Peptides against a protein of PDB entry 9IZ0. Designs and how they scored, part 11

Target 1, 345 residues: chain A of PDB entry 9IZ0
Amino acid sequence: ITCLGSNGHTYKQLVKGGNDDLRQDAVMEQVFEQVNGFLRSYRKTSQRNLSMRTYKVIPLALKTGVIEWVQDTIPLGEYLDSAHKVYHPKEWSLSTCRKLIAEKQMEDLETRLKVYDLVCRHYRPVFRHFFLESYADPVQWFTTQTNYARSTAVASVLGHVLGLGDRHGQNILIDKTSGEVIHIDLGIAFEQGKKLPVPECVPFRLTRDVVDGMGITGVEGVFRRCMEFTLETLRREEDSLLSVLEVLRYDPLFSWLISPLRRMKKQKMQLENFNQPESGNITTDASRDPKIQRNNVSGESEAERAILKVRQKLSSTLSVEASVGELIRIAQDPSYLALMFCGWS

## One batch from the design tools (peptide; made by RFdiffusion4, then SolubleMPNN)

Design b1_p8_6_s1 (from b1_p8_6, 5 letters changed)
Fold by OpenDDE base, seed 5:
Structure b1_p8_6_s1 (fold): chain B 345 residues (1-345), chain A 8 residues (1-8)
Amino acid sequence: as target 1 above (345 residues)
Amino acid sequence: SSLEEAAE
């Protein structure tokens, strides 16, 4: 929809209706606004304009709301699919790569690593071309690439600390004007991604294309330094951040658990990638819900465990540099990436 | 339904 503001400007808005709970997104955006307050308060982060890009989410009812339309953006996954066809037309299609990874999803780690390496050799990164083709001016090119690395660093630290899941290429927008990343669809948080049918085992998205967009320095330039400054700021504001999360513990509307509907949607998408269209009428008798013992883990006990994990991730047991170094290592490790869902790469 | 189907 398009709305006329009281200032006489016209704003495009997304009206989301359906099965998704916008309260999760709205709460996570409020947490990001508080974190942006912390990042503005400290010289090291403020001088670099470090922030999580936010957008307005207004829940109107349990399953309906208004979302700000983020203008001048493109989904990372959409850009990468189009760019790969242009720059590497002799390489494998994304569909071929996903199929090969999916066919080996139930195999051992060694077999999955061999397939992941094979796919990587036949599907090379292209995200550097976004900056080269969009910005003819060298100063604008350098500025936008720097903004990309900065915003990705903030999102990576904050995404790890809050345990954000479902960070696939369609849930990450690129601002075509600034080069900044915008994370959308925040309904998987507090490590609930580990409870997916294929568990998320990396702290944040640091795929080859995410690194290729950082330019010649990769992770060792602006990205690493901005992760360090962001983590230093979050450790200083630990009590303030935990106080914001404690308010959510007492919000009866906030869900600390992944919705059953979102789990089922992810399960269906994973199963559809295994089913060749053999014409068999498999009447999925929905009646065999395996009796997952609903351990009556009170919603309070899940909230307490989530807050405890946030505190553990903010621990000063390791230096900021050592902690960031380990996060970057794990996020790029083929032994973890090869275990991810075929749609992750 | 993707963000695209909601933008039409």
Scores: peptide ipSAE 0.000, ipTM 0.403, DockQ to the pose 0.067
Fold by OpenDDE base, seed 1:
Order: structure tokens, then sequence, then C-alpha cells
Structure b1_p8_6_s1 (fold): chain B 345 residues (1-345), chain A 8 residues (1-8)
């Protein structure tokens, strides 16, 4: 829809109807706005204009809402699939890579690492080309690549601290004007991504293409330093951040648990993205859902566990530099990336 | 996908 604002400006808005609970997204965007306040107040982060890019989410009902249409954006995964076909037309397709990873999903780590390495050799990074194609002026190129590295650093720290899941290339937008990242579909938070059929084992998405977009310095330039400044700010504002999250503990509309329906939808989408229709009646006997003892872990007990995990991630036991160094190491570790749905790009 | 489903 197109709305005329009281300021006389025309705004495009996306009306989303369906099974996606926009309340989770709206709450996470409110948390990001508060964190952006902390980033603006702290000298090291304000001097670099560090922020999490936000979008307006207005939940209208349980299953309907209005989302701000983010103009001039492209999904990272859409760009990468298109660019990979242009720059590496002799390499494997994304579907071939997905199939090979899926076929080995139940195998041991050694076998999965061999398949991951094989996929990586046949699907090379291309995301550097986004900046080279979009910006003919060297100053604009450098500025937008710097903005990308900065925004990715903020999103990586926040994504780790808040335990954001489902950070695949379709849930990360690139702003074609600024080079900044915009994270969407925020309904998997507080490490609920570890409960997915393919568990998320990385703190944030730092795949080869995500690093390739940072240019020649990779993670050792603007990205690492901006992660350090962001984590230093969040550690300083720990009590303020925890107070914001404690308000959500008492929100009856906020779900600290992934809904069984959303889990099943994500499971089905993962399976459909792995299965080309081979006509084989694989009766996936859905009966072997392991007896997750329905301990009625009250929503309050899961909120308390989530807040405790946020506090643990903000712990000053390690220096900011050591903590960021370990996060970057884990996020790039092939032993974790080989276990992901799409760890190669 | 998620944006495509939202644009439909």
Amino acid sequence: as target 1 above (345 residues)
Amino acid sequence: SSLEEAAE
C-alpha cells in the first residue's frame, strides 16, 4: 500500500497477512532502537555513526501487520545467486551445493567437513562485486564498503547478544545506497535457532561472501574494530539493556519460545529447499519427534534463561578484544559452518 | 522467499 504521511510525504508500506507473528519483529526493532540510543551516546560508537538499521513494524493483529517497505534494498542471497552465475558461470549452482550438503546432513563431522570444503572449492565468494558494480566513484565505493563493514559489525554483536537465529541470505538485506545491512524476520531470537532441525552453531553469519564484501582487509579492518566498540558499548549499558528485556518478560504477547507451528513451517521450508521433487514417497515418519518432555517450562522460566544468557554474553571475564576475537573465530570455523544450512556463502 | 511471500 501507499500511504500519505501527515508531513505530505508518500510512504510505501508492505501489508503482511499470514502465519508470521510480526509482534516478535516489532519487539526486536524496539530493542534495536534502544541499543541505537546507547551507540549514539558512547563516544567510540557515535564518532563512527554505528547503528543497527531498523525498519518500522506495526503489528495490527495476531497474524497481520504493516511493515515499512525498505526502498533500494536487495536480499543478500538474491544478489549472491545472481552474481555467482555472472562471475563464476562454470561453478556449481546453489541448488547443487544445497543438495550435496543435505545428502550428508546425518553423517559425521569429518564427512560433512569434506563436503563443505568440496562445495567451497566449487562455489567461490562474489560479494566484493556488489560494491564494484554499484559504485563507479572510488570515494563512494570506499564509503559504502566501510558502511557495510560497520553495519555488519553492529548486527553481528547484536545478533550474538540477543541470540538472533535464521540469519540466512534472504533475511539480510543490503541497502544499495549506503551499503548497510538490514536484518529482517526477527522471530527467532534468544538462541531459539539452536532448536531448529538444522541447529545454528555460529554466533552470527560470517560466511565467505559476508567477509568478501568487507574487501581486502576482511575481518581485520573496520569490522573487528567496530565489533569491539559495539561490544564495549553493550557491556557498559548492560543494566539498561537487561531492563529493556525484563519489560518483555511480562509482555504476554512476546514469545520467548519458537512456536511449534513456526518450527514446523521452518522445518518444511528447509526440507523443501533441500528436496527437489524426486517422486519418492519418503514417508518421513514424523512420529519420531523425540519425546521432548513437555516440561511446561513456564514462559517466565524461558524469559529468565534468555536474560541470563544475554548477561553471560555481556560478561567482562574476557577483554572486549579477546571476546570479539573468539566470536570471529567461531563464526568462521569450518567445523560450525559445515553444520549450517548454507555455511559456504 | 520471506520477502517474496510478503510481496505476493
Scores: peptide ipSAE 0.000, ipTM 0.429, DockQ to the pose 0.098
Fold by OpenDDE base, seed 2:
Structure b1_p8_6_s1 (fold): chain B 345 residues (1-345), chain A 8 residues (1-8)
Amino acid sequence: as target 1 above (345 residues)
Amino acid sequence: SSLEEAAE
């Protein structure tokens, strides 16, 4: 829809209907706004303008809402598929890579690593070209690449701490003006991604293309340092962050568990994306939601476990540098990336 | 290195 604002500006908005619970997205956006408050209050993060990019979510009903259309954005996955065809027209298609990984999904780790390495050799990173093409001015190029590395660092720390799942290339937008990342579809949080048919085993998305966008230093420099400053801020504000999450524990609208329907929808989309071209709106009118009796007791126990995991991730047992170093290592480990749905790009 | 240190 297109809305005329009270300021006389026209805003495009996305109306989402059907089976997507926008309440979880709205709640995660509220958590990000609080975290952005902490990042603004701490000198090391404030001086770098570190923030999680947010978007407005207005839930209208259980499965319907309005989302702000973030203007001047592109999905990371859309850019990468297009750019790969331009820069590497003789390499394998994304569909070929997906097929080869899927054919080996039930095989041992050694076989999956061999196929992942093969795919990586035939599908090279291209995301550096986003900055080189979009910004002819060297100062703007450097600024936007720096903003990308900074925003990716914030999103990586916060995504790990909150256990954000389903971080595929269509759920990460790139702002064409600032180079910043915008994370969308926040309905898989608190490590519920580990319950997907393909379990998520990385703390955040740090694939070869995500790293290629950081420029020649890759993860070493702006990205690592901004992860460290972000984690230092979140450790300082641990009690404040946990207090925000405790309020969500008692929110009857928030779900600490992945819905069986969302799990099945993600499973179908993973299977159907192997057989059909990306024709958009699969309105699966699965109207018969079985009355999942929310046993309140099971929800509270999952919320408590989620908050305990957040506290554990904020633990000062390791230095900030050691903690960030281990997160970066795990997020780039081929033994984990080879197990993912799309770990090569 | 030097340009990245100057933008921080």
Scores: peptide ipSAE 0.018, ipTM 0.448, DockQ to the pose 0.017
Fold by OpenDDE base, seed 3:
Order: structure tokens, then C-alpha cells, then sequence
Structure b1_p8_6_s1 (fold): chain B 345 residues (1-345), chain A 8 residues (1-8)
């Protein structure tokens, strides 16, 4: 739909219906708006215009809502697939890489690391080309690449603290005007991704292509420093952030438990990312619903555990620099990236 | 699904 705003501007809106619970996304966007308040109040983050890019989500009913259509964006994964075909036409296809990783999914870590390294040698990073091809002016190029590194740093700290887990290339949008990242489909929060069949092992996405977009300094430039300033701000505002999360404990719109439907949808997406359908009738005999023992974990006990994990991630036991250094190390560790459905790009 | 796949 297209809406006319009170300011005379037209806004394209996406109406979602059917089986998508947008309440989780709406609540996470509200948390990001509060965090953006903290980032604006602190000198080190405010001077750099650090923010989590948000989009409007209005839940209308249990399974219906309106989402802001973010103009001038492209999914990171869509750009990367197209760019790899252009810049590395002699390398392996994304399909070939996915197939090789999937064929070894049940193997030991050593075998999975060997296949991950093999895929990495035949599928090189290309995301630097987004900035080089989109911005002919050197000042625009530098500004947009800086905005990308800044927004990725904020999203990485928030992704870790709020337990958003792996953000795959289809749920990260790139703003073609600013170079900023926009995270969509916020249905997995508070480390619920660790309960998926393919567990989210990384604190945030920091793959080779995500790093290639940061330019020559990679993670050691704007990105690391902006992570440090963001984490310093969140540690300073710990009580304020925890108070916001305590309100969500009693929010009827928020589910501290992943719904069975959302879990199945995310499981299917993870499996489809491995299984290109070769035309074989794999009758997915959906009949083997493994009796997921509904551990009668009350939603309250999951909320309390989630808030405790946020508090632990905001702990001042390690310096900001040491904490950020460890997060960057883990997010780039081949031992975790080799376990992901697409850890090579 | 991207935001686009939800618009079709």
C-alpha cells in the first residue's frame, strides 16, 4: 500500500498477513529506538552519529501488520550473489559452495574446516565493489564506506547483547544512499537462534564479505572503534536498557519463547539454504515431528534468563577493548564459520 | 523471505 503522510510525502508500506507474527519485530524496533536514544546522549557515539537503523513495524493483529518499505535498499546476499558472478566469473557459484558445505554438514569439525577453506579459496570476497561501483566521488565513497562500518559496528554490538545471532545475507539490507545496514526479520532474539537445528554460533555476522566492505583497514579501523564506543555506551546505560527489557517481560506482544511455527519456518529456511532442490521428490515426511519435549519452561523463566544474559554481556569484568577484541575474534573464527550455512561470504 | 518476497 501507499500512504500519504501528514507532511505531504507518500510512503510505501508492506502489509504482511497469514502466519508471520510481527509483534517480535515491533518490540525489537522499540528496543533499538531506546538504544538510539542512549547513543545520541553519549558524546563518543553522538559525535559519530552512531545508530541502529530502524524501520516502522505496526502489528495490527496476531498475524497481520504493516511494515515500512525501506526504499533504495538491496539485500546483502542478493548483491553478493550478483557481484560474485561479475567480478569472479571463473570461481564457484554460490550453489556449488552451499552443496559442498551441506554434503559435509554431519562430518567432524576437521572435515568441515577443510571444506570451508576449500570454498573460501574458490569464492573470494567482493563486497568492496559495492562502494567502488556505487560512488564515483571519492568523498561519497569514503563517507558511505565509513557509514557502513559504523552501522555494522552498532548492529554487531546490539546483535551480540540482544542475542540476534547470525544475520544471514537476506535479512541484512544495504542502504544504497548512505551505505548503512538495516537488519530485518527480527524474529530471533535473546539467543533463541542457539535452539535452531543449525545453532547460531557467532555473536554477529562478520564474514569475509562483511569485512571486505570495510575497506583496507578491515575490522581494525572504524569498525572496532565504533564497536568499542557502542559497548561503552550500553555499559553506561545498563540499568536503563535492563529496565526497558523488564517492561517487555510483561508485554503480551513479546514472546520469550520461539513459536513452533517460527521455529519451523527458520528451520525450513536453514534447510533450503543447504538443499537446492535437485528435482528429486524428497517427500519430506513431515510425520517425524520429533517430540520436542516441551520442557515446561515458563515464559517468565526464559525472560529472566534472557535479561541475566544481557547483564552478563554488559559486565565490566573485561575492558571494552578486550570484550570487543574477543567478539571480533569469535565472529571471524573459522571453527564457528565452518558450522554456519553460509559462513564464507 | 526478504521484504520483497512478502510484497508478492
Amino acid sequence: as target 1 above (345 residues)
Amino acid sequence: SSLEEAAE
Scores: peptide ipSAE 0.000, ipTM 0.404, DockQ to the pose 0.092

Design b1_p8_6_s2 (from b1_p8_6, 6 letters changed)
Fold by OpenDDE base, seed 4:
Structure b1_p8_6_s2 (fold): chain B 345 residues (1-345), chain A 8 residues (1-8)
Amino acid sequence: as target 1 above (345 residues)
Amino acid sequence: SSVKEAAE
């Protein structure tokens, strides 16, 4: 829809109808706004204008809502697919890479690593070109690349701490004006991504293209330092952050668990994205909803477990530098990326 | 992809 604002500007808005609970997105945006408060209050983060880019989500009903439309954005995955065809026209298509990874999904780690390495050799990073082609002025180029590295650092720390899942290239937008990342579709949080048919094994998305966008310094420049400052801020504000999450524990509208419907929808989307022909015998016999033993583990016990995991991720047992170093290492580890749906770009 | 902006 297009809405006319009271300011006379026209705003495009996305009306989502369907099985996606936009209340999860709205709640996560509220958490990000609180975290942005902490980032503004702390000198090391405020001096760098560190923030999680937020967006307005208005849930209208259980299954419908209005999502603001971020103008001048592109999905990372859409840019990468287009740019890869331009800059590497002789390399493999995204569909070929997906197929090869999918064909080996049930194989051992060694076989999956070999296929991941093969895919990586035939699908090289291109995301640096986004900044080079979009910004003719060197100052704008440097500023936007810096903003990208900063926003990616904040999103990476928050994504890890809050256990944000489903961080594929279509759920990460790039602001074409600022270079900042906007994370969307936030309804997989608190490590529920590990319950997906393809489990998420990385703390955040730090694939080769995500790193290539940081320019020549890669992770060792602005990105690492901004992760450190963000994590330092979150550790300082641990009690404040946990208090925000405790409010969500008592929100009857917030789901700490991935819904069976959302899990099935994500499973279907994963299969479609692999271009796997419908192997006819996936009778979606809705009757074989695997009795996931509804152990009525009360939503409260799952909330408590989620909050405990957030607390554990904010632990000061390791230095900020050591913690960030380990997160960056794991997020780039081929042994984890080879297990992912799209770990190569 | 659901795109989302904060109006000032």
Scores: peptide ipSAE 0.007, ipTM 0.485, DockQ to the pose 0.053; fails the geometry check
Fold by OpenDDE base, seed 2:
Structure b1_p8_6_s2 (fold): chain B 345 residues (1-345), chain A 8 residues (1-8)
Amino acid sequence: as target 1 above (345 residues)
Amino acid sequence: SSVKEAAE
């Protein structure tokens, strides 16, 4: 939909209808706005303009809402697939890589590591080219690459702390103007990604292409330092952040659990990305959702467990540097990436 | 599918 604003400007908006609960996205965006307040108040983060990029979500009903169309953006996965075909036309296709990983999904870790390494050798990183192609001016190139590393650092810390799941390349937008990342489809939070058919084992997405976009220094530059400053800010504001999450505990619209429908939809999308689209309009008449009596007691216990995990992730038991170092190590570990749906890019 | 692919 295109809306005319009161300022006379036209805004594209996405009307999302169907089975997706936009209320979780709207709530997570509110949490990000509060965190952006903390990042602006703290000198080390404010001086670097560290923020989580947000987008407007207006839930209209249980399964319908309006999302801000973020202009001048591209999905990371769309760019990477296109760029890989241009820069590495003799390497394997994304579909070939996906097929080989899926064929070994039920095999042991050693076999999965071997196929992951094989895929990595035939699908090399290309995301550095986004900055080299898009910005002819060296100052603009350096600025946008720096903004990318900064925004990725903020999103990585927040993604870990809040347990954001489903961080595939189609759920991460790149702003073509600023180089900043925008995370979308926030309906898998508080480690519910571990309940997916392919469990998420990494704290955030730090694949080879995500690192390639940081330039020559990779993770050992702006990214690591901005993760440290972000985590230091969140540890300082722990009580404020936990207070925001406690309000969500009592929000009847917020779900601390992945819905069975969303789990099934993600499972189907993972399987259908392997089979040619037979155009079977399986109108799954979603009308017969069995009344999952939300035993309020089960939801409250999951909210409490989620908040306790957030508190644990903000613990000062380890230094900020040690904590960030461990997170970066785990997020890049082939033993976890080989277990994921698309850990190679 | 991205939020973008669901719009096309």
Scores: peptide ipSAE 0.006, ipTM 0.503, DockQ to the pose 0.117
Fold by OpenDDE base, seed 5:
Order: C-alpha cells, then sequence, then structure tokens
Structure b1_p8_6_s2 (fold): chain B 345 residues (1-345), chain A 8 residues (1-8)
C-alpha cells in the first residue's frame, strides 16, 4: 500500500495479514523507543548517536496490522548470498554448506566442529564488500562502516538483554544510506529461542560476515566500545527498563511464550532440510490446532521468569568490560556456532 | 503470510 501523508509525501506500507501476531513486534518496538530515550539521555551514548533503529508497527487486529516499509534497505542474507557468488565463485554454495551442517546435526560436538571448520574454509566472509561497493567516497565509506558497527553493537546488547531470537540474515536489514542495521520480525524474545527444535545458544548474531563488515579492527574497534557504553546505559536505567517490562506482565495480549505455530514452522523448516523435496502439495489445513496440553504454567510465572532473567543480565557482578568481553567471546565461539541451526552461518 | 499490496 502507498499512502499519501498529510505532509504531501507518499509512504509505502506493508499490510500483513495471516497467522503472525504483530503485537509482539509492536511491543518490542515500543521497548526500543524507550531504550532510545535512555541512550539519548547519557553523554557517552548520545555523542555517538547510539540507537536501535525502529520501524512503525500498528496492530489492527489479532492477526492483522500495518508495518512501515523500511525504504532503501536490503536483507543481510540476500546481500551475502549474492556477494559470495560474485567474490568467491569457486567456493561452495550456501545450499551445499547448509546441507553438510544439517547432515551432522544429530552427531557429537567434535564431528559438528569438524564440519563447521570445513564449511568455514570453503565459504569465506564477504560483507566488507558492501561498504566498498556502495560508498566510493572515503568519508562516506568510513561513516557508514562506523554507523554499522555502532548500530550492531546496540542491537547486540539489547538483543542479549531482551533475549531476542531468530536473528538470521533475512531478519536483519541493512540501510543502504546510513549503513545501520534494522532488526525485524521480533516474535522470538525473552530467550524463547532456547525452546526451538535446535536451541539458540549464542547471545546475539556475531558470525564471520557480521564481523567482516566492521573492517580491519573487527570487534576490537567501535563495536566493543559501543557495546560497553550501551550496557553501561542499560545498567543505569535498570529500574526504568524493568518498569516498562512490568507493564507488559499485566498485558493479557502480550505473549511471553513462543507461539505453537512458530515452533511448528521452524520444526518443519528443519525437517524439510533432511527430506528430499518430494513435490507434494500438502495443503496443511491450519485449522487443527492440536490441543497441546496447556500445562497450567500461568503466563504470569513465565513473565516473572523473563523479567528475572533481564535483571540478571543487567547485574553489576562483573564490570561492563568483562561482561561485554564474555558476550563477544561466546557469540564467536565455534563450540556454540557449530551447534546452531544450519541456516545461522 | 498473505501480503496484500494495494496500489492506490
Amino acid sequence: as target 1 above (345 residues)
Amino acid sequence: SSVKEAAE
């Protein structure tokens, strides 16, 4: 839909209808707007223009809403798939790499590490080329690469604290004008990614291509410092952030649990990678919601556990530097990355 | 997800 604004400008909008609950995305965007308020209030974060990029989500009904179309963006995964074919045409295809990881998904850690290392040798990072191609002016190149590292740092800290899952390359947009990251499809939060058929075991996405986009300093430059300033700000505003989350505890419309439909969709995508594509038009009539016994774990007890985990992640038991150092280490550790879903790398 | 593009 293209809407004419009262200001005479045309805005492209996405009308989403179907099985996805847009209330989760709308609530997470409101939390990001509050966090952006905190980041603007502190000198260390405001001087660097640190923010989580947001987009407008207007839920109209339980399964219908309007989403702002983020103009001048590309999905990270779409860019990477095209760029690998151009810059490394002799390397393995993404489909070959995913197949090899999937074939070993049920094997031990040692076997999975060997396959992950093999894939890494035959599929090298290319995301540095995004900045080299898009920005011929050295000042624009440096500015956009800096904006990328800053926005990725904010998204990494906030994504860890809020326990954002499903951070695959199609759910991360790159702004072609600023180099900033925009996170979309926020329906897996509060560590519900650990309840997927293949558990998410990293705090945020810090794959080799995500690091390659940071330039020659990798994680040790702008990225680490901006993570530290972001975490310092969130620790100072702990009570304010927890108060925002407590309002959600009493919202009967907010789901602290991953939807059964989203679990089934992820499970199907994982199983379809094991079965050869027999072309069977299985029109799965989505009407039979299996009566999964709602174990009477009150939605309140899951909300309380989620808020307690947020508080634990904001704990001052470790320094900001030590906490960020450990998060960066875990997010890059092959022993964790080799356990991820084959579509993660 | 059925995305309905309505072009006005």
Scores: peptide ipSAE 0.005, ipTM 0.429, DockQ to the pose 0.036
Fold by OpenDDE base, seed 1:
Structure b1_p8_6_s2 (fold): chain B 345 residues (1-345), chain A 8 residues (1-8)
Amino acid sequence: as target 1 above (345 residues)
Amino acid sequence: SSVKEAAE
């Protein structure tokens, strides 16, 4: 829909209907706006204009809302699939890579690492080309690549601290004007991504293509320094951030747990993205759902555990540099990336 | 589904 604002400007908006609970997204966007306040108030982050890119989410009902249409954006995964076909037309398709990783999902780590390495050799990074194609002027190229590295650093720290899950290439938009990242579908937070059928084992998405977009310096340039300044700001504002999260503890509309329906939907989407229709009756005996004892862990007990995990991630036991160094190491570790749904790009 | 796929 297009709405005329009280300021006389027209705004394109997306009306989303269906099973996606926009209340989770709206709450996470409010947390990001508060964090953006902290980033503007701290000298080291304000001097670099560090922010999490936000979009307006207005939940209208349990399953209906209005989302701001972010103009001039592309999903990272859509760009990468298209660019990979152009720059590496003799390499494997994304579907071939997904199939090979899926076929080894139940195997040991050594076997999964061998398949991950094999996929990586036949699916090379291309995300550097986004900036080279989009910006003919060297100053614009450098500025947008710098904005990408900065926004990715902020999103990586926030994604780790808040435990944002499901950070696949379709849930990360790239702004074609600024080079900044925009995270969408925020309904998997507080490490609930570890409860997915394919557990999220990395603190944030730092795949080879995410690094390739940072240019020649990779993670050792603007990205690392901006992660350090962002984490330093969040540690300074720990009590303020925890106070914002404590308000959500009492919000009856906020779900600290992945709903069984959302888990099943994400399971089905993961399986459908793995299953091209080869007609083989793989009776996936869905019966071996391990008896997760339905301890009625009250939503309050899960909220408390989530807040405690946020506090632990903000702990000053390690320096900012050591903490960021370890996060960057883990996020790029093949032993974790080989376990992911799409850890190679 | 991405925010884009919800617009198609």
Scores: peptide ipSAE 0.006, ipTM 0.505, DockQ to the pose 0.095

